# Designs tried in a protein design run: peptides against a protein of PDB entry 5EIB. Part 331

Target 1, 366 residues: chain A of PDB entry 5EIB
Amino acid sequence: VDLEPGTMDSVRSGPFGQIFRPDNFVFGQSGAGNNWAKGHYTEGAELVDSVLDVVRKESESCDCLQGFQLTHSLGGGTGSGMGTLLISKIREEYPDRIMNTFSVMPSPKVSDTVVEPYNATLSVHQLVENTDETYCIDNEALYDICFRTLKLTTPTYGDLNHLVSATMSGVTTCLRFPGQLNADLRKLAVNMVPFPRLHFFMPGFAPLTSRGSQQYRALTVPELTQQMFDSKNMMAACDPRHGRYLTVAAIFRGRMSMKEVDEQMLNVQNKNSSYFVEWIPNNVKTAVCDIPPRGLKMSATFIGNSTAIQELFKRISEQFTAMFRRKAFLHWYTGEGMDEMEFTEAESNMNDLVSEYQQYQDATAD
Target 2, 366 residues: chain A of PDB entry 5EIB as posed
Amino acid sequence: VDLEPGTMDSVRSGPFGQIFRPDNFVFGQSGAGNNWAKGHYTEGAELVDSVLDVVRKESESCDCLQGFQLTHSLGGGTGSGMGTLLISKIREEYPDRIMNTFSVMPSPKVSDTVVEPYNATLSVHQLVENTDETYSIDNEALYDICFRTLKLTTPTYGDLNHLVSATMSGVTTCLRFPGQLNADLRKLAVNMVPFPRLHFFMPGFAPLTSRGSQQYRALTVPELTQQMFDSKNMMAACDPRHGRYLTVAAIFRGRMSMKEVDEQMLNVQNKNSSYFVEWIPNNVKTAVCDIPPRGLKMSATFIGNSTAIQELFKRISEQFTAMFRRKAFLHWYTGEGMDEMEFTEAESNMNDLVSEYQQYQDATAD

## One batch from the design tools (peptide; made by RFdiffusion4, then SolubleMPNN)

Design b2_p29_2_s2 (from b2_p29_2, 13 letters changed)
Fold by OpenDDE base, seed 5:
Structure b2_p29_2_s2 (fold): chain B 366 residues (1-366), chain A 29 residues (1-29)
Amino acid sequence: as target 1 above (366 residues)
Amino acid sequence: MPRRAPTPGVKLSQEELERQKEILSRIAP
């Protein structure tokens, strides 16, 4: 789905464009112009029924519908505005199904779109209420991984999207291979989301290796385990050491000893015990899939529900507040039928979310 | 200054698309 036809042409011409049914390409003509309100109230609202018709058709074709997965950017008007409109409409029609998102967070390091803080804040407000699981994929973290870890001098959106795709493949491993941990979206939610509003995940992937170092790197379970818990491997620009893990899932892929995995996972928890909440028992889950990702002997994918995610929301909130206090570009949103109060409500809800994460970070076992 | 990633909406070059295909071919099941 997109409000711009050129994006659909890019998907169709892509290596996987043929896996999608032609009738499942729903697109507008005008785009959202990086405006959440255009995506949510005007241009997106004109297209939403056509998307819902496709969603219904595909849902009816499922033997067992678990839920929905949305991939979107929170900085752009289509992904943010129309994406959250779709989430709302799907939630209204399918209230008992899991809503999962891969939400790409904007960064001033990656984009020059001035209104991204508005689009992101307005989106987060919707995601807090209408999603069950949200993977926070932060363009800042992706850029830093590309530059610092992968040694890419000039990271491209292609390089960032590669990390996104690897992460998405990793976190969906258990859904694609029967008999694994979190074999369904609901089970993932039960294991990862102890509090309904605190459903924002820090994904991570290992191995992350520069092209120049690949030939010299042995892939081992200890190295994978260490990298999964390294802040430099997080796809969200948060330091886990500044917060506490509420829950963790680790998904190992490839031929490895389950015993070695369990030993290393226990060791990393013990070494990092101060970064876990003490009052959630058995809050680390591990899965091992014998099938490696293509081109790797082994990998590990991390899913962390951490109170450190508040750093991401604080960053967005600070940028939002600095712009909103100046009433910068507000007329672009209000002109699309949006109320100025919705900005204040979205800011408030995001600040409440930050406060909730902080409360659980500071909580001790009574 | 670290060169910002190319501005959103810039069509990926054919070279970058092939690079993505190559990388995806290494990671895609």
Scores: peptide ipSAE 0.015, ipTM 0.410, DockQ to the pose 0.014
Fold by OpenDDE base, seed 4:
Structure b2_p29_2_s2 (fold): chain B 366 residues (1-366), chain A 29 residues (1-29)
Amino acid sequence: as target 1 above (366 residues)
Amino acid sequence: MPRRAPTPGVKLSQEELERQKEILSRIAP
C-alpha cells in the first residue's frame, strides 16, 4: 500500500515483485507530502476502503488468521498517517486479532523532514492504543550498525533494509516454523507484554552481516548470545543499560545444542541481572529453531521489552514540544481537518507512556 | 524538500550516497 504509485512500480519490477498478487497492490496518485493528517484524514481516507477490501479477502483466505503485521515509517505521511488509519480500521473490524507493527522511528540525524516529530508523536499515540506489539526500528541505530559494526564506508538503504529484513525474519521464526515458544502472535504478546501499553520492543539480530558480506563468520552460541545483549546490536537507538528489561525473547536458528543455548542465556542473565526487573519471574524466553536463515549456519534474534525505550520517546517528545510551542507547521495539519487538541492529546499520551516506563524501571520487588 | 529514501529496488544515486556519508559522519565516533 502507498499513496504514491512509483513505490508500487518499483516493488512490482523488483526481483520479488511476482510473489505479491497484482490485485493486492493498492496505491493512490497523490502522496501524503510528509503530513500525517493527509495520510489519516484526506488522501489516506480516500484509499482506506480499497485496502480494507483486500484485507478482508486475504483474511477470508487464511486457514487460521492470527492477526496482522504492518511495516511502516512514523516520520513520513503515508506510513504514519495512513498506516495508523489502517491499524484503527482493522482493529475495529478484527478486535480479537493481534495487531503487530514494524515501526521505523524518525531521527533528526538521518532525515531533514522538519515535521517528523509531529508525525511520530501522532503515530505513537495511535500505536499505544491500537497495537498489541510494536517493533521499534531506528534509522540512526541501523546507520550506526552499518558504519561501526559492519564497517561499511558507504552504507546504502539496501544495507539498512537487509538488517530490517533479517530481524523481521528472525522475530517471525516461531510463527513460520514448528516451535514451543511464541508459536503464535498471541503467545508472543502474553510472553512479552506484561502491561498492555508497554508493547514497544527493541529488536536485534546476530550475526550482523551486510548483504554483500561473504564473511559468514561461523559464530558460536556464546558469541551470538553476547552480540544479542550488546547495546551496539540494538536496532532502536536506546542503551538497554539505561533501563531495565521487563521481558526478553531470544530466537536461535540453526543446528545447535539446546543445553549450550540455555547455559549461555543463563550466564548472560546473571551477568546482566541489574538490567532486569526482579519482580517478573522467568522474563527471559528462549526458542531454538533447527532451520537456519538462508546463507547462515546459525543466527539469533533478540526481542527486548526494556524501559530504556523511553529514551526514544523522550527524544521525539522534546522535538515535538520545541515545534509545537511555536505552533510551527500546524496549519498544514489543521488545513487537512485536524484539531490542535489531537496534538496535545498525542503529546500527553506519549508522556504518560514515558512515565509508565520510568515507574516500572524504578519499581523494586517489595 | 526533505530527501526521501530512495525507492526500493532503485540504485542509490551518487548524491544520495554522499548524503548517507554525511549523516554517518555526524553520528560516527
Scores: peptide ipSAE 0.000, ipTM 0.306, DockQ to the pose 0.015
Fold by OpenDDE base, seed 2:
Structure b2_p29_2_s2 (fold): chain B 366 residues (1-366), chain A 29 residues (1-29)
Amino acid sequence: as target 1 above (366 residues)
Amino acid sequence: MPRRAPTPGVKLSQEELERQKEILSRIAP
């Protein structure tokens, strides 16, 4: 789905363009112009029914519909505005199904789009209310990984998208292979989301290795485990050491000893016990899949529900507030039928979410 | 051709990649 036709042509011309049914390409002509309101109330609203017709058709073809997975950006107009409109409409029609998102957070290091803080804040407001699970894929973190860890002097969208694809492949491993922990979206939600509003995840991937260091790096369970818990490998731009983990899932892939995995996972928890909440028992889940990702002998994927994610929301909120106080570009949104109150409501809900994370961070077992 | 972004991990040899494809073909045809 896109409000621009050129994106669909790029997908069709790509190496995987033939895996999608031609009729499942739904697109507009005008684009959203990086405006959430165009995505949500005008251009996106004109296209949404055509998307819902395809969603219904594909849902009816499922033997067992677990839920929906949306991949979208929060900085643009289409992914943010139309993406959240679709989430709302799908939630209305399928209230008993899991809504899962891969939400790409904007960064000024990656994009010069001035209005991204508005689009992100308005989107997070919708995600808080209408999703069950949201993987926060932060362009800030992806850029920093590419630059610092991978030693790429000028990271490209291709480099960032490679990290995204590796992470998405990792977190969906349990859904794609039988006999695993979190084998369905609902079990993942039960294990990862102790409080309904606190459903924003920090994904991470190991191994991450620069081209110059690949020949010197062993792929071992201890090294994967240590790297997976390293703040530098988080795909969200927050430091887990500034918060506490509510829940963690680790997904190992490749031929390895389950015993060694369990020992290393216990060791990393014990070493980092101060960064976990004490009042959620058995809050770390581990899965091992014998099938490695393509091109690697083994990998580990991290899913963290951490109160440190508030750093990401604070960054967006600070940028939002700096623009909104000046009423910068506000007329572009109000001209599409939005009220100024929708901005203040979205800001308030994001600040409430930050406060909720802080409350659970400071909570002690009595 | 847009340069394929490098795999963030240690790349396997072509021989080991073909071995993995064979294993995958047996498990997920």
Scores: peptide ipSAE 0.000, ipTM 0.276, DockQ to the pose 0.014
Fold by OpenDDE base, seed 1:
Structure b2_p29_2_s2 (fold): chain B 366 residues (1-366), chain A 29 residues (1-29)
Amino acid sequence: as target 1 above (366 residues)
Amino acid sequence: MPRRAPTPGVKLSQEELERQKEILSRIAP
């Protein structure tokens, strides 16, 4: 789905264009112009019914519909505005199904779009209310990984999207291969989301290998485990050491000893015990899939529900507040039928979310 | 500076499209 035809043509002409049904390409002509309100109330609202018709058709073809997965950006107008409209509409029609998102967070290091903090804040407001699980994929973190870890002097969207794809492949492993932990979206939510609003995950992936490092050293389970918990491997720009994990899932892929995985997971948890809440028992879940990802002998994917994720929301909030106090660019949103009150409500809800994370960070076992 | 995404409405250059195809070809079957 897109409000611009050119992106759909790029997907169609791409190596994966044949994977998607032609009838499942729903697109507009005018785009959202990086305006959440165009995505949500005007251009996106005109297209949403056509998307819902496709969603219904594909849902009816499912043997067992678990839920929905949306991949979108929060900095743009289409992914943010229309994406959150779609989430709302799908939730209205399928209230008993899991809503999962891969939400790409904006960064000034990656984009020059000045209004990204508005689009992101308005989107987060919708995601808090209308999703059950949200993977926070932060362009800030992706850029830093590409530059610092992967030694890419000039990271591109292709380089960032490679990390996104590896992460998405990792976190969906349990859904795609039978007999795994978190084998369905609902089970993932039950294991990962102790509080309904606190459903924002920091994903991580190991190994992060530079393209030029010919030495694919045989990664060990201890090395994978250590790298997976390293803040430098987090796809969200927050330091887990500044917060506490509410819940963690680790997904190992490849031929390895389950016993060794369990031992290393216990060791890393014990070493980092101060960074876990003590009042959620068995809050670390581990899965092992014998099927490695392509090109790797083994990998580990991390899913963290951490109170440190508030750092990401604080960053967006600070940028939002700096613009909103000046009413900068608001006329572009109000001109699409938005009220300034919706900005204030979205800011408030995001600040409430930050406060909730802080409360659970500071909570001690009685 | 990172090659910033083309502003919405700017078509990806053919070179960037080919680069994305090459990246995807390494990940895709």
Scores: peptide ipSAE 0.013, ipTM 0.434, DockQ to the pose 0.014

Design b2_p29_2_s3 (from b2_p29_2, 13 letters changed)
Fold by OpenDDE base, seed 3:
Structure b2_p29_2_s3 (fold): chain B 366 residues (1-366), chain A 29 residues (1-29)
Amino acid sequence: as target 1 above (366 residues)
Amino acid sequence: APRRAPTPGRKLSEEELARQKEILSRIAP
């Protein structure tokens, strides 16, 4: 789905364009112009019913509908505005189904779009209420991984999207292959989300290795385990050492010893015990899938629910507040039928979310 | 009214603690 036709043509002409049904390509003619309100109230609102018709048709064809997965950007107008409208509408129609998102967070290091803090804040307000699971994929963290870890001098959107794709493949492994842990979206939500509003995840993928060092890197369970818990490997721009993990899931792929995985997962928990909340028992879950990803002998995917994710929301909130206090660009949003009060409500809800994360970070076992 | 976020450092009320325990009891082993 897009408000611009050219994106659909790019997907259709891509290496996998033929796996999608032609009738499932829904697109507008007029883009959102990086305006959340165009995506949510005008251009996106004109298209949403056509998307919902496709969603209904595909949902009715499912033997067992678990829920929905949305991939979107929070910096743009379409992914943010129309994406959150679509989430709201799907939630209204399917209130008992899991809503999962892969939400790409904006960064000034990657995009010059001045209004991204508005689009992101307005989106997060919707995601707090209408999603059950949100993977926070921060363009800043992706850029830093590409530059520092992968040694890419000039990271491209293609390089960033490769990390996103690897992560998405990793976190969905338990849904696609036989396994006991997180075998469905609801079990994942139950295991990962101890508090309904605190459903924002820090994803990570291992191995991440520069092209020049790939031949020298062993792929071992200890190295995967070490890398996926490294602060530099997080795909959200926050340091897990500045917070505490509420819950963690680790998904290993490839032929490995379950015993070795359990030993390394215990070792990393013990080594990092100060970075876990002590009042959530068994808050680290581990899955192993014998089927490696294409081109790798083994991998590990990390999912962290950490109170450190508040650093990401604080960054966005600070940028938002600095713009909103100046009433910068507000007329672009209000001109699309949005109320100025919705900005204040979104800012408040994000600040409340930050306060909730901080409270659970500071919580001790009674 | 938006449910006021619990004040940082506030002890959870018995209701909030009961709800937390209920949520935690739903975490599948």
Scores: peptide ipSAE 0.032, ipTM 0.393, DockQ to the pose 0.075
Fold by OpenDDE base, seed 1:
Structure b2_p29_2_s3 (fold): chain B 366 residues (1-366), chain A 29 residues (1-29)
Amino acid sequence: as target 1 above (366 residues)
Amino acid sequence: APRRAPTPGRKLSEEELARQKEILSRIAP
């Protein structure tokens, strides 16, 4: 789905374009112009019913509908505005189904789009209320991984999207292969989301290895485990050491010893015990899938629900506040039928979310 | 367009509610 045809044409002409049904390509002509309000109230609102018709049709073809997965950007008008409109419409129609998102967070290191903090804040407000699980994919963290870890001097969107793809493949492993922990979206929510609003995950992937070092790296369970818990491997620009994990899931892939995985997972928890809350029982979950990802002997994917995710929201909030106090570009949103109070409500709800994360970070066992 | 209030979140399952209650009972007031 896009408000621009060019993205759909690129997907259709791409190496995987044939895996999608032609009728499932829903697109507009005008775009959102990086304006959340165009995505949510005007251009996106005109297209949303056509998307819902496709969603209904595909949902009716499912033997067992668990829920929905949306991949979208929070910086752009389509992914943010229309994406959150679509989430809200799907939630209204399917209130008992899980809403999962892969939400790409904007960064000034990756995009010069001045209004991204507005689009992100307005989107987060919708995601807090209307999603059950949100993987925070932060373009800042992806850029930093590409530059620092992968040794890419000039990271491209292709390099960033490769990390996103690896992560998405990793976190969905349990859904795609039988006999895994978190084998459905609802079970993932039960395990990962102790409090309904606190459903924003920091993902991570291992191995992350520079091209120059790939030939010299032995992939071992200890190395995967150590890298997976390294703050530099988080795909959200947060330091887990500045917060506490509420819940964690680790998904190992490849031929490895379950015993060795369990030992390494216990060791890393014990080593990092100060970075976990003590009041959530069985808050770390581990899965092993014998099927490795393409091109790797083994991998590990991390899903963290950490109070450190507030650093991401604080960054967005600071950028938002700096623009909103100046009323910068507000006329672009109000001209699409938005009220200035929607910005204030979105800012408030994001600040409340930050406060909730802090409250649980500071919470002690009884 | 009329302001679109966020749709209320899904109702928690009994398992989710039980887990939440167990967790909350372990936190100091």
Scores: peptide ipSAE 0.490, ipTM 0.853, DockQ to the pose 0.702
Fold by OpenDDE base, seed 2:
Structure b2_p29_2_s3 (fold): chain B 366 residues (1-366), chain A 29 residues (1-29)
Amino acid sequence: as target 1 above (366 residues)
Amino acid sequence: APRRAPTPGRKLSEEELARQKEILSRIAP
């Protein structure tokens, strides 16, 4: 789905374009112009019914519909505005199904789009209310991984999208292979989301290795485990050491000893015990899949529900507040039928979410 | 007929595999 036809043509002409049904390409003509309000109330609202017709048809073709997975950006107008409209409409029609998102957070290091803080804040407001599970994929963190860890001098969207693809493959491993921990979206939510509003995850993938260092790096369970818990390996731009993990899932892939995985996972928890809440028992879940990702002997994917994710929301809130206090570009949103009150409500809900994370960070066992 | 998305566990083509290896070679060994 896109509000621009060129994106659909790029996907269709791409190496995987033939895997999608032609009728499942739903697109507009005018685009959202990086405006959330165009995505949500005008251009996106004109297209949403045609998307819902496709969603219904594909849902009816499922033997067992668990829920929905949306991949979208929060900085643009289509992914943010139309994406959140689509989430709302799907939630209204399928209230008993899991809503899972891969939400790409904007970064000034990657995009020059001035209005991204508005689009992100308005989107986070919708995601708090209408999603069950949100993987926070922060372009800030992806850029930093590409530059610092992968030693890419000028990271491209292609390089960032490779990290996203590896991570998405990792977190969906349990859904794609039977007999795994978190084998369905609802079981993942039960294990990862202790509080309904606190459903924003920090993903990570290991191994991440620069081309110049690949020949010197062993792929071992200890090294995968150590890298997954490294603050520099998080795909959300927050430091886990500034917060506490509510819940963690680790998904190992490849031929390895389950005993060695359990030993290393216990060791990393004990070493980092100050960064876990003590009042959630058994809050670390580990899965092992014998099937490695293509090109690797082994990998590990990390999913963290951490109170440190508030750093990401604080960054967006600070950028939002700096623009909104000046009413910068506000007329572009109000001209599409938005009220200034909706900006204030979205800012308030995001600040409440930050406060909730801080409350649980400071909570002790009674 | 428009092909459905690959079912879980579909063997990728050699070309799809080569591309994934190229992609992964940027991230990991």
Scores: peptide ipSAE 0.000, ipTM 0.254, DockQ to the pose 0.016
Fold by OpenDDE base, seed 5:
Structure b2_p29_2_s3 (fold): chain B 366 residues (1-366), chain A 29 residues (1-29)
Amino acid sequence: as target 1 above (366 residues)
Amino acid sequence: APRRAPTPGRKLSEEELARQKEILSRIAP
């Protein structure tokens, strides 16, 4: 789905454009102009029914519908505004299905779009209420991984999107291969989301290796485990050491010893015990899939529900507040039929979410 | 300064598109 036809042509001409049904390409003509309100109330609202018709058709064709997975950007107008409108409409129609998102967080290091803090804040407000699981993929973290870890001198959107794709492949491993832990979206939610509003995940992937070091790197379970828990490998620009893990899932892929995985997972928990909440029993889950990803002997994917995710929301909130106090660009949103009150509600709900994460970070076992 | 990724709405260069296709080809099922 896009409000710009040119984006759809790029997907169709891509190496995987043929895996999608032609009839499942829904697109507008005018675009969202990086405006959330244009995506949510005007251009996106005109297109949403056509998207819902496709969603219904695909849902009816499923033998067992678990839920929905949306991939979108929170910095743009289409992914943020129309994406959150679509989430709301799907949740209204399918209230018993899991809503999962891969939400790309904006960064001023990657984009020049001045209104990204508005689009992100307005989106987070909708995601708090209308999603069950949200993978926070931060363009700042992706850029830093590309530059510092992968040694790419000039990271491109292609390099960032490669990390996104590797992460998405990793987190969906248990859904794609039978007999795994978290084999369905609902079991993932039950294991990862102890509190309904606290459903924002920090994903991570290992191994991340520069082209120059790839030839010399042994892939071992200890090295994967260590890298997977390293703050520099998080796909969200948060330091897990500044918070506490509510829940963790680790998904190993490839031929490895289950015993060695369990030993390394126990060792990393014991070494980092101060970074876990003590009052959630069995909050670390491990899965092993014998099928490695393409081109790797083994990998590990991390899913962390951490109170450190509040650093990401604080960053967005600070940028939002600095713009909103000046009433900067508000006329672009109100001119599309949005109320100024929705900005204040979105800011409030995001600040409440930050406060909730802080409360659970400071909570002790009674 | 970290070289910002190309501004949204810029058409990818043929080189950037070729590089993206190469990267994607490695992860294609």
Scores: peptide ipSAE 0.000, ipTM 0.283, DockQ to the pose 0.014

